# Ledger of designs, part 2: peptides against a protein of PDB entry 4Y8H

Target 1, 222 residues: chain A of PDB entry 4Y8H
Amino acid sequence: TTIVGVKFNNGVVIAADTRSTQGPIVADKNCAKLHRISPKIWCAGAGTAADTEAVTQLIGSNIELHSLYTSREPRVVSALQMLKQHLFKYQGHIGAYLIVAGVDPTGSHLFSIHAHGSTDVGYYLSLGSGSLAAMAVLESHWKQDLTKEEAIKLASDAIQAGIWNDLGSGSNVDVCVMEIGKDAEYLRNYLTPNVREEKQKSYKFPRGTTAVLKESIVNICD

## One batch from the design tools (peptide; aimed at target 1 A49 T52)

Design b1_p8_3_s4 (made by RFdiffusion4, then SolubleMPNN; from b1_p8_3, 4 letters changed)
Fold by OpenDDE base, seed 4:
Structure b1_p8_3_s4 (fold): chain B 222 residues (1-222), chain A 8 residues (1-8)
Amino acid sequence: as target 1 above (222 residues)
Amino acid sequence: SAPPPILY
């Protein structure tokens, strides 16, 4: 997995690749790693797929209840606190590594969380097996006062570095843009750089192409 | 052996 977050002038963008794996097998070529915690708070997940999905759904549910109870829009720091306390409680056994981002009445926010419950803050972040490939791009091209368009480009370029250089990353780029005063913009398959060309030949052969060399009838009953 | 988990 390669996941990134980038702050810009009026908000935050997160992005992810779309490969999932089971050991050496590509399980899904186009999975969704961006999860909605609330309408304006999204996260990107790396690690165990089931854990990342389940923990984000659980916290999303509790954030909705908290919002109703307080009569306030959800805050990114509330989601961060709930996630880290939950992950810490399970001592790293919930294999979720998250970039959490969003906009709320206090502004735009970008955080990361590790499975043992530690948290980081930054203007740009990367996680997953492709994080170093992504960070090489981020460190080379990040600047202060990014526009929305510059931040989307930087995030997508960083994800592509993971797609091309990390075995655990692949296929497409998903993006979510959270701008102050606007609805979140979820851009599923924002880039699709790995469309396979048409196969050069058909692998459908006539019946009988594989010759029967020998036949025997075996009784398997005693 | 148990199959490996799906990883992101």
Scores: peptide ipSAE 0.569, ipTM 0.927, DockQ to the pose 0.856; fails the geometry check
OpenDDE base, seeds 1, 2, 3, 5: peptide ipSAE 0.561, 0.560, 0.556, 0.554; ipTM 0.925, 0.925, 0.924, 0.923; seeds 1, 2, 3, 5 fail the geometry check

Design b1_p8_4 (made by RFdiffusion4)
Pose (drawn by RFdiffusion4):
Structure b1_p8_4 (pose): chain A 222 residues (1-222), chain P 8 residues (1-8)
Amino acid sequence: as target 1 above (222 residues)
Amino acid sequence: SNYTNNTS
């Protein structure tokens, strides 16, 4: 996995590749690694796939209940606190590595969370196996006072460095933009640079090619 | 494990 977060003028953008691996095998060519904790707080996850999805939904659920109880829009630091205290309690056994970003009444925020529970603050961040390829790009091209468009280009360029140079990353680029005073825009498959080429031949078989021993109608009704 | 695409 390669995941990134980049701050800009009036908000924050996060991006991720879309490859899932089971050893050297690509288990999923197009999985979403960008998760909605609340409408304007989004999370990119790397590490154990089920852990990142489960820990993100659990905190997302508790944030919703907390938002309703307090009659307030949720804050990113609450998601940060809840996630880090949960992951710390589990001593690193829940393998979730997260970049948490969003906008709230306090402003725009960007954080990273490691599985043992430590958190970091920054204007640009990268996690996952492709994090060094992405950080090399971020350290080369990031500057203070990026526009929204520059931040999106820098984030997806960082993801692309992971896609091309890291065997743990591939396929597509997902992006989410959280800008102050506006709805968060989730850009699923923002870039699709790895379209499979047309196959040389159709392998559709002549009907009857497979030998059959029996047939029967299955009762799915009541 | 693998992703179920549970983005909430």

Design b1_p8_4_s1 (made by RFdiffusion4, then SolubleMPNN; from b1_p8_4 with N2V S8G)
Fold by OpenDDE base, seed 1:
Structure b1_p8_4_s1 (fold): chain B 222 residues (1-222), chain A 8 residues (1-8)
Amino acid sequence: as target 1 above (222 residues)
Amino acid sequence: SVYTNNTG
């Protein structure tokens, strides 16, 4: 997995690759690793796919209830706190490594969370097996006061670095843009750089092309 | 289980 987050002048963008694995096997070539906690708070997950999905759904539900109770729009720091406390309680046994980002009445935010409950803050972050490949791009090209377009480009380039260089990452780039004063923009398969070319030939031959050389019927129920 | 690789 390669997941990244990048802050820009008026919001935050997160991005992810779309490969899931089971050991050395590619289980899904186009899985979704971006999860909605609330309309304007999204999360990218690495680790155990089931855990990342389940924990974000749980916190998403609790955030909704909290929002209704307080009559306030959800805050990223509230989601962060709920996530880290939950993960800490389970002492790393919930294999969720998350980049949490969003916009709320206090501004734009970008955080990361590890499975044991530690949290980090930054203007750009990467996690997953492809994080070093992504970070190489981020460290090379990140600057202050990025525009939305520059941030999307930077994030997608960082994910592509993971796709091309990390065995655990692959296929497509998903992006979610959260800009202050706007609805979140979820861009599923923003880039699809690994589309296979059309096959040159078809091997659908007429029935009977392969001759039957011998046939026998054996009764095995006697 | 389906996994997405993490670092650490």
Scores: peptide ipSAE 0.077, ipTM 0.771, DockQ to the pose 0.198
OpenDDE base, seeds 2, 3, 4, 5: peptide ipSAE 0.063, 0.051, 0.064, 0.059; ipTM 0.756, 0.761, 0.746, 0.764

Design b1_p8_4_s2 (made by RFdiffusion4, then SolubleMPNN; from b1_p8_4 with N2T S8G)
Fold by OpenDDE base, seed 4:
Structure b1_p8_4_s2 (fold): chain B 222 residues (1-222), chain A 8 residues (1-8)
Amino acid sequence: as target 1 above (222 residues)
Amino acid sequence: STYTNNTG
């Protein structure tokens, strides 16, 4: 997995690749690693796919209840706190590594959380097996006062670095843009750089192409 | 296996 977050002048963008693996096997070529905690708070997940989805849904539910109870829009730091406390409680056994980002009445925010409950803050972050590939791009091209377009470009370039250089990352780039004063913009498959070309040959053959050499019928019922 | 990972 390669997941990134990048702050820009008026918001934050997160991005992810779309490969899921089971050891050496590609389990899903186009999985979704961006999760909605609330309308304006999204996260990218690495680790165990089921855990990332489940924990974000759980906290998302609680954030909604909290928002209703307090009559306040949910805050990223609230989600962060709920997530980290939950993860800490389970001592890393919930395999969720998250980049949490969003906009709220206090501004735009970008955080990361590890499975044991530690948290980090930054203007740009990367996690996953492709994090170093992504970080190489981020460190090379990040600057202060990025525009939205520049941040999307930077984030997508960082994800692509993971796609090309990390075995655990692949296929497509998903993006979510959270700008202050606007609805979140979820861009599923923002980039699809690995579309397979049409096969030059059809492998549908007429019946009889492979000759039947022998036939036997066996009764296996008692 | 049902244990699907997004490595990280």
Scores: peptide ipSAE 0.069, ipTM 0.781, DockQ to the pose 0.166
OpenDDE base, seeds 1, 2, 3, 5: peptide ipSAE 0.067, 0.065, 0.066, 0.064; ipTM 0.771, 0.772, 0.775, 0.770; seed 1 fails the geometry check

Design b1_p8_4_s3 (made by RFdiffusion4, then SolubleMPNN; from b1_p8_4, 4 letters changed)
Fold by OpenDDE base, seed 3:
Structure b1_p8_4_s3 (fold): chain B 222 residues (1-222), chain A 8 residues (1-8)
Amino acid sequence: as target 1 above (222 residues)
Amino acid sequence: SVSHNNTG
């Protein structure tokens, strides 16, 4: 997996690859690694796919209930705290590594969470087996005061570095953009750089393709 | 073995 987050002047973008693996096997070529916690709070997940999905759904449900009860838009730091406490309670047994991002009444936010419940903050982050490949791109091209378009490009380029250089990453780039004062923009398969070419040869042979070299008819009744 | 899809 390669997942990234990048802050820009008016919001935050997260991105992910779409490969799922089971050891040496590609299990899914186009899985979704971006999860909605709330309408304006999204996360990218690495580690165990079932754990990342389950923990984000659980916190998403609790955040929705809290939002309804308080009549307030949920805060990214509230989601972060709930995720952190839950993961810490399970002492790393929930294999979820998350980049959490969003917009709320206090602004735009970008965090990471590890399976044992530690958290980081930054203007750009990467996680997963492709994180070093992604970070090489981020460190080379990140600057302050990025535009939305520059941040989307930078995040996509960082994911592609994982796709090309990490065995655990592959196929497509998914993107989610969270801009202040706007709805979240989820861009499923924003890039599809691995479209398979048409096969030059067919393995469907007509009957009689194998030549009969010798035929002998033996009459068994004479 | 529960086939955990590792999202790497």
Scores: peptide ipSAE 0.049, ipTM 0.743, DockQ to the pose 0.140
OpenDDE base, seeds 1, 2, 4, 5: peptide ipSAE 0.048, 0.047, 0.042, 0.051; ipTM 0.741, 0.748, 0.743, 0.748; seeds 1, 5 fail the geometry check

Design b1_p8_4_s4 (made by RFdiffusion4, then SolubleMPNN; from b1_p8_4, 3 letters changed)
Fold by OpenDDE base, seed 1:
Structure b1_p8_4_s4 (fold): chain B 222 residues (1-222), chain A 8 residues (1-8)
Amino acid sequence: as target 1 above (222 residues)
Amino acid sequence: SVYHNNTG
């Protein structure tokens, strides 16, 4: 997995690759690793796919209830705290490594959370097996006061670094843009750089093309 | 299980 977050002048963008694995096997070429906690708070997940999905859904549900109770829009720091406390309680046994980002009445936010409940803050972050490949791009090209377009480009380039260089990452780039004063923009398959070209020929031959050399019928019941 | 790699 390669997941990244990048802050820009008026919001935050997160991005992810779309490969799921089971050991050395590619289980899904186009999975979704970006999860909605609330309309304007999204999360990218690495680790155990089921755990990242389940924990984000749980906290998303609790955030909705909290929002209704307080009559306030949900805050990224509230989601961060709930996630942190939940993960800490399970002492790293929930294999969720998350980049949490969003916009709320206090501004734009970008955080990361590890499975044991530690948290970090930054203007750009990467997690997953492709994190070093992504970070190489981020460290090389990040600057202050990025525009939305520059941030999307930087995030997508960082994900592509993971796609091309990390065995655990692959296929497509998903992006979610959270800009202050706007609805979140979820860009599923923003880039599809690994589309296979059409096969030049069909190898469907008429029946009987391969000769039958021998046939035997065996009774297996008696 | 299906997972997203975290080994860097």
Scores: peptide ipSAE 0.088, ipTM 0.753, DockQ to the pose 0.194
OpenDDE base, seeds 2, 3, 4, 5: peptide ipSAE 0.057, 0.044, 0.088, 0.051; ipTM 0.758, 0.728, 0.764, 0.757; seed 5 fails the geometry check

Design b1_p8_5 (made by RFdiffusion4)
Pose (drawn by RFdiffusion4):
Structure b1_p8_5 (pose): chain A 222 residues (1-222), chain P 8 residues (1-8)
Amino acid sequence: as target 1 above (222 residues)
Amino acid sequence: PPPLPIMD
């Protein structure tokens, strides 16, 4: 996986590739690695796929209950605290590596969380196997005072460095933009640079090609 | 043996 987070003028943007691997095999060509913790707090995950999804939903659920209890919009630092204390308790065995970003009444925020529970703060971040390819781009092109459009281009360029140069990353670029005072816009498949070429031949078989021993109707009714 | 986990 390659995932990035980049701050800008009035908010924060996160992006991710869409490849899942099981060893050298591509298990999923288009999985979503961008997760909604709350409407304006989003998370990009890398590491063990089920862990990133489960830990994100659990904290997302508790954040919703907390938001209802307090009659307040959720803050990113709450998701950060809850996630880091949960991951620390599990001593690194829950393999979730996260970039957490969002907007709340306090402003816009960008964090990363490693599986043992440490957290980092920054204006640009990258995690996953493609993180060095992405960081090389971020360290080359990031500047203070990015516009929203510049931040989106920088984030997807960083993801693309992971897609092309990292075997652990591929397929598409997902993006989520969280801008202050506005709804978060989730851009699923924002870039699709790896469309399969047309196949040379159709492998649809003549009907009856497969030898059948028996048939029967299956009862799915009551 | 068990299979490898899926990684993101």

Design b1_p8_5_s1 (made by RFdiffusion4, then SolubleMPNN; from b1_p8_5, 5 letters changed)
Fold by OpenDDE base, seed 4:
Structure b1_p8_5_s1 (fold): chain B 222 residues (1-222), chain A 8 residues (1-8)
Amino acid sequence: as target 1 above (222 residues)
Amino acid sequence: GPPPPVLV
C-alpha cells in the first residue's frame, strides 16, 4: 500500500493506491483504501484489509453517536483520539495504519496513526510499504501554501511513485479532497494509469482445439 | 499453514 495526505491552503487531500495482496498474490487490483469516518473526515488505510475497514467503521459509528450527543459536527481530533485509544488497547494486534484527515469547525487537519496507537501530525504524510517512494516525491515537491490542484497533483504523484516502485502498491489512484466550507469530494479511480491494452486476439477456442494424444486409466486402489 | 492475510 501507498497512502498519502497533503494539506493545502484551504483543506486537505488524501490519496491511495488500489492494490491488495495476499503474500505474493495480488488479491484485488482495484480495492478501496479510502474510508469515510464521517462526511468530512476520511482516512486512508494500510495494513490488514479487514482491520483497516472494521476499525474505521467502528470509530465512524461512534463519531456519529458522539456528534448527535454533543450537537456538534465531528472533529478530526475526536476521531484520532478514538482510533488511537482503540488501537492501543489491542497492542498492535489490530493491523491498521491510518492517515486520518478532514475538515471541521476548527479547520483542516492531517494526522497519522500506527497500529500500536502512536500518532503523528504534519503538512504531508505517507504510510504503507510504498511510503518511502511516496515520501521521496513529497519531500522533493512539497511547498507551503499549496493550492487544491497542486495538492491533488502532489498526492497523486506520490501515490504513483508507490505504484511504480513498491510491490505492495499498484493499479489506480484514489483521491479524497476535503476543503473547508465544501463537501468532501471522493474521486474513486482519479487516475487509472494501468489500463491493459486490448488483447491481440480472443483466446476462446472451439471445443476440441487441443487434441487428446493419449489416454490411460490407472487403478490406485491396489 | 493458514493463508497469509489480505494486506492493503
Scores: peptide ipSAE 0.584, ipTM 0.938, DockQ to the pose 0.863; fails the geometry check
OpenDDE base, seeds 1, 2, 3, 5: peptide ipSAE 0.581, 0.579, 0.581, 0.576; ipTM 0.936, 0.937, 0.937, 0.937; seeds 1, 2, 3, 5 fail the geometry check

Design b1_p8_5_s2 (made by RFdiffusion4, then SolubleMPNN; from b1_p8_5, 3 letters changed)
Fold by OpenDDE base, seed 4:
Structure b1_p8_5_s2 (fold): chain B 222 residues (1-222), chain A 8 residues (1-8)
Amino acid sequence: as target 1 above (222 residues)
Amino acid sequence: PPPPPILV
């Protein structure tokens, strides 16, 4: 996985690749790693697929209840705290590594969470196996006062660095933009740089194209 | 052994 978050002048963008794996196997070429906690609070997940999805759904549900109870829009720091405390309780056994981002009445926020419940804050963040490839791009091209468009580009370029250089990352770029005063913009498959061209030939041959040279029946029962 | 978990 490669996941990133980038703050810009009026909000935050998160992005992810779309590969899932089972050891050496590509399990899904186009999985969704961006999860909605609330309408304006999204996270990107790395780690165990089930854990990333389940923990974000659980906290999303609790955030909705908390929002209703408090008569307040959900805050990113509330989601962060709830996620942190939950993950810490399970001592890293819930394999969720999250970039949590959003907009709330207090502004735009970007955080990361590790499976043991540690949290970081930054203007740009990367997690997953592709995080170093992404961070190389971020460190090279990040600047203060990014526009929305510059931040989307930077995040997408950072995810592409993971797609090209990390075995755990691949296929497409998903993006979610959370701008102050707007609805969240979820851009599923914002980039699809790995569309296979049409095969030059059909490899459907007539039956009998491969000659049978020899037949033998072997009894394998003792 | 059980299959490896799906990782993202």
Scores: peptide ipSAE 0.584, ipTM 0.937, DockQ to the pose 0.815; fails the geometry check
OpenDDE base, seeds 1, 2, 3, 5: peptide ipSAE 0.579, 0.581, 0.584, 0.575; ipTM 0.936, 0.937, 0.938, 0.936; seeds 1, 2, 3, 5 fail the geometry check

Design b1_p8_5_s3 (made by RFdiffusion4, then SolubleMPNN; from b1_p8_5, 4 letters changed)
Fold by OpenDDE base, seed 4:
Structure b1_p8_5_s3 (fold): chain B 222 residues (1-222), chain A 8 residues (1-8)
Amino acid sequence: as target 1 above (222 residues)
Amino acid sequence: GPPLPVLV
């Protein structure tokens, strides 16, 4: 996985690749790693697929209840705290590594969470097996006062660095843009740089195309 | 062996 978050002048963008793996197997070429905690708070997940999905749904549900109870829009720091405390309770056994971002009445926020419940804050962050490939791009091209477009470009370039250079990352770039005063923009498959071209020919042949040269019957009880 | 987890 490669996941990133980038703050810009009026909000935050998160992005992810779309590969899931099962050991050496590509399990899904186009999985979704961006999870909605609330309408304006989204999370990118790395680690165990089930854990990333389940923990974000659980906290999303509790954030909704908390929002209703408090009569307040959900805050990114509330989601961060709930996620952190939950993950810490399970001592890293919930394999979720998260970039949590969003906009709330206090502004735009970007955080990361590790499975043991540690949290970081930054203007740009990367996690997953592709995080170093992504961070190389981020460190090279991040600047203060990014525009929305510059931040989307930077985030997508960082994800592409993971797609090209990390075995755990691949296929497509998903993006979620959370701008102050706007609805979140979830851009599923914002980039699809790995569309296979049409095959040069059909590889379906008539039955019997490969000749049988020899037949033998073997008794397996001998 | 046990099935490998799906990772993202």
Scores: peptide ipSAE 0.549, ipTM 0.921, DockQ to the pose 0.818; fails the geometry check
OpenDDE base, seeds 1, 2, 3, 5: peptide ipSAE 0.548, 0.548, 0.547, 0.536; ipTM 0.920, 0.922, 0.922, 0.919; seeds 1, 2, 3, 5 fail the geometry check

Design b1_p8_5_s4 (made by RFdiffusion4, then SolubleMPNN; from b1_p8_5, 3 letters changed)
Fold by OpenDDE base, seed 3:
Structure b1_p8_5_s4 (fold): chain B 222 residues (1-222), chain A 8 residues (1-8)
Amino acid sequence: as target 1 above (222 residues)
Amino acid sequence: PPPLPVLV
């Protein structure tokens, strides 16, 4: 997996690749690694697919209940704290590594969470097996005061570095843009750089291409 | 061995 988050002047973008693996096997070529915690709070997940999905759904449900109970829009720091405490309680046995980002009444936020419950803050972050490939792009091209378009490009370029250089990453780029005062923009398959060319041959032969050489009926009932 | 988990 390659997942990234990038802050820009009026919000935050997260992006992910779309490969899932089972050791050396590509399990899914176009999985979704961006999860909605709330309408304006999204995360990107690396690690165990089931754990990333289940933990984000659990916290998303509790954040909705908390929002209703408090009569307030959910805050990214509330989701961060709930995720951190949950993951720490399970001592890293829940294999979720998350970039959590969003917009709330306090502004735009970007955090990372590791499976043992540590958390980081940054203007740009990367996680997963492709994180070093992504970080090489981020460190080379990140600047302060990024526009929305510059941040989407930087995030997508960083994910592409993972797609091309990390065995655990591949296929497509998914993006979610969370801008202050707007709805979240989920861009599923924002880039599809790995469309397979048409197969040079069809194996749809005419019926009868393989000759029947012998037929026999055997009675096996007494 | 148990099946390998799906990783992302």
Scores: peptide ipSAE 0.547, ipTM 0.919, DockQ to the pose 0.891; fails the geometry check
OpenDDE base, seeds 1, 2, 4, 5: peptide ipSAE 0.547, 0.545, 0.545, 0.530; ipTM 0.919, 0.919, 0.917, 0.913; seeds 1, 2, 4, 5 fail the geometry check

Design b1_p8_6 (made by RFdiffusion4; failed a check: a repeat of another design)
Pose (drawn by RFdiffusion4):
Structure b1_p8_6 (pose): chain A 222 residues (1-222), chain P 8 residues (1-8)
Amino acid sequence: as target 1 above (222 residues)
Amino acid sequence: PPPPPIMN
């Protein structure tokens, strides 16, 4: 996986590739690694796939209940605290590596969380196997006072460095933009630079090619 | 042995 987070003038943007691997095999060519914790707090996850999804939903659920209890919009630091304390309790056995970002009444925020529970703050961040390819781009092109469009380009460029140069990353680029005072815009498949070429031949078989021993109607009714 | 987990 390659995932990034980049801050800008009035908010924060996060991005991710879409490849899942099981060893050297590509298990999923188009999985979503961007998760909604709350409407304006989004998360990008790398590491063990089920851990990133489960830990993100659990904290997302508790944040919703907390938001209802307090009659307040959720804050990113709450998701950060809840996630880090949960991951610390599990001593690194829950393999979730997260970039957490969002906007709340306090402003815009960008964090990363490692599986043992440490957290970091920054204007640009990258995690996953493609993180060095992405960081090399971020360290080359990031500047203070990015516009929203510049931040989106820098984030997707960083992901593309992971897609092309990292065997653990591929397929598409997902993006989510969280801008202050506006709805978060989730851009699923924002870039699709790896469309499979047209096949040379159709492998549709003549009907009856497969030998059949028996048939029967299956009862799915009551 | 079980297969390895899917990684993101």

Design b1_p8_6_s1 (made by RFdiffusion4, then SolubleMPNN; from b1_p8_6, 3 letters changed)
Fold by OpenDDE base, seed 4:
Structure b1_p8_6_s1 (fold): chain B 222 residues (1-222), chain A 8 residues (1-8)
Amino acid sequence: as target 1 above (222 residues)
Amino acid sequence: PPPPPVLA
């Protein structure tokens, strides 16, 4: 997985690749790693796919209840705190590594969370097996006062670095843009750089195309 | 052994 978050002048963008793996196997070529905690608070997940999905749904549900109870829009720091306390309680056994981002009445926020419940803050962040490939791009091209468009490009370039250079990352770039005063813009498959061209040939042959040269019956009890 | 978990 490669996941990133980038702050810009009026908000935050998160992005992810779309490969899931099961050991050496590509389990899904187009999985969704961007999860909605609330309408304006989104999370990118790396680690155990089931844990990232389940923990974000659980906290999303509790954030909605908290929002209703307090008569307030959800805050990114509330989601961060709930996530970290939950993850810490499970001592890293919930394999969720999260970039949590959003906009709320206090502004735009970008955080990361590790499975043991540690949290970081930054203007740009990367997690997952592709995080170093992504971070190389981020460190090279991040600047203060990014525009929305510059931040989307930077995030997508960083995810592409993971797609090309990390075995755990691949296929497509998903993006979610959270701008102050706007709805969140979830851009599923914002980039699809790995569309396979049409095969030069059909490999469906008539039955009998491969000749049988020899037949033998073997008794397996001998 | 059980199959490895699906990772993202």
Scores: peptide ipSAE 0.489, ipTM 0.922, DockQ to the pose 0.844; fails the geometry check
OpenDDE base, seeds 1, 2, 3, 5: peptide ipSAE 0.478, 0.483, 0.479, 0.479; ipTM 0.920, 0.922, 0.921, 0.919; seeds 1, 2, 3, 5 fail the geometry check

Design b1_p8_6_s2 (made by RFdiffusion4, then SolubleMPNN; from b1_p8_6, 3 letters changed)
Fold by OpenDDE base, seed 4:
Structure b1_p8_6_s2 (fold): chain B 222 residues (1-222), chain A 8 residues (1-8)
Amino acid sequence: as target 1 above (222 residues)
Amino acid sequence: PPPPPVLV
């Protein structure tokens, strides 16, 4: 996985690749790694697919209840704290590594969370097996006062660095843009750089194209 | 052994 978050002048963008793996197997070529905690609070997940999905849904549900109880829009720091405390309780056994981002009445926020419940703050962040490939792009091209468009470009370039250079990352770029005063813009498959070209030949042959030279029946039961 | 978990 490659996941990133980038703050810009009026909000935050998160992005992810779309590969899931099961050991050496590509399990899904186009999985979704961006999860909605609340309408304006999204996270990108790396680690165990089930844990990333389940923990974000659980906290999303609790954030909704908390929002209703408090009569307040959800805050990114509330989601961060709930996620942190939950993950810490399970001592890293919930394999969720999250970039949590959003907009709330206090502004735009970007955080990361590790499975043991540690949290970081930054203007740009990367996690997953592709995080170093992404961070190389981020460190090279990040600047203060990014526009929305510059931040989307930077985030997508960082994800592409993971797609090309990390075995755990691949296929497509998903993006979610959270701008102050707007709805979240979820851009599923914002980039699809791995569309396979049409095969030059059909590999459908008539039955019998490969001749059977010899056959034998062997009993393998003792 | 059980199959490895799906990772993202």
Scores: peptide ipSAE 0.587, ipTM 0.938, DockQ to the pose 0.827; fails the geometry check
OpenDDE base, seeds 1, 2, 3, 5: peptide ipSAE 0.582, 0.583, 0.584, 0.578; ipTM 0.937, 0.938, 0.938, 0.936; seeds 1, 2, 3, 5 fail the geometry check

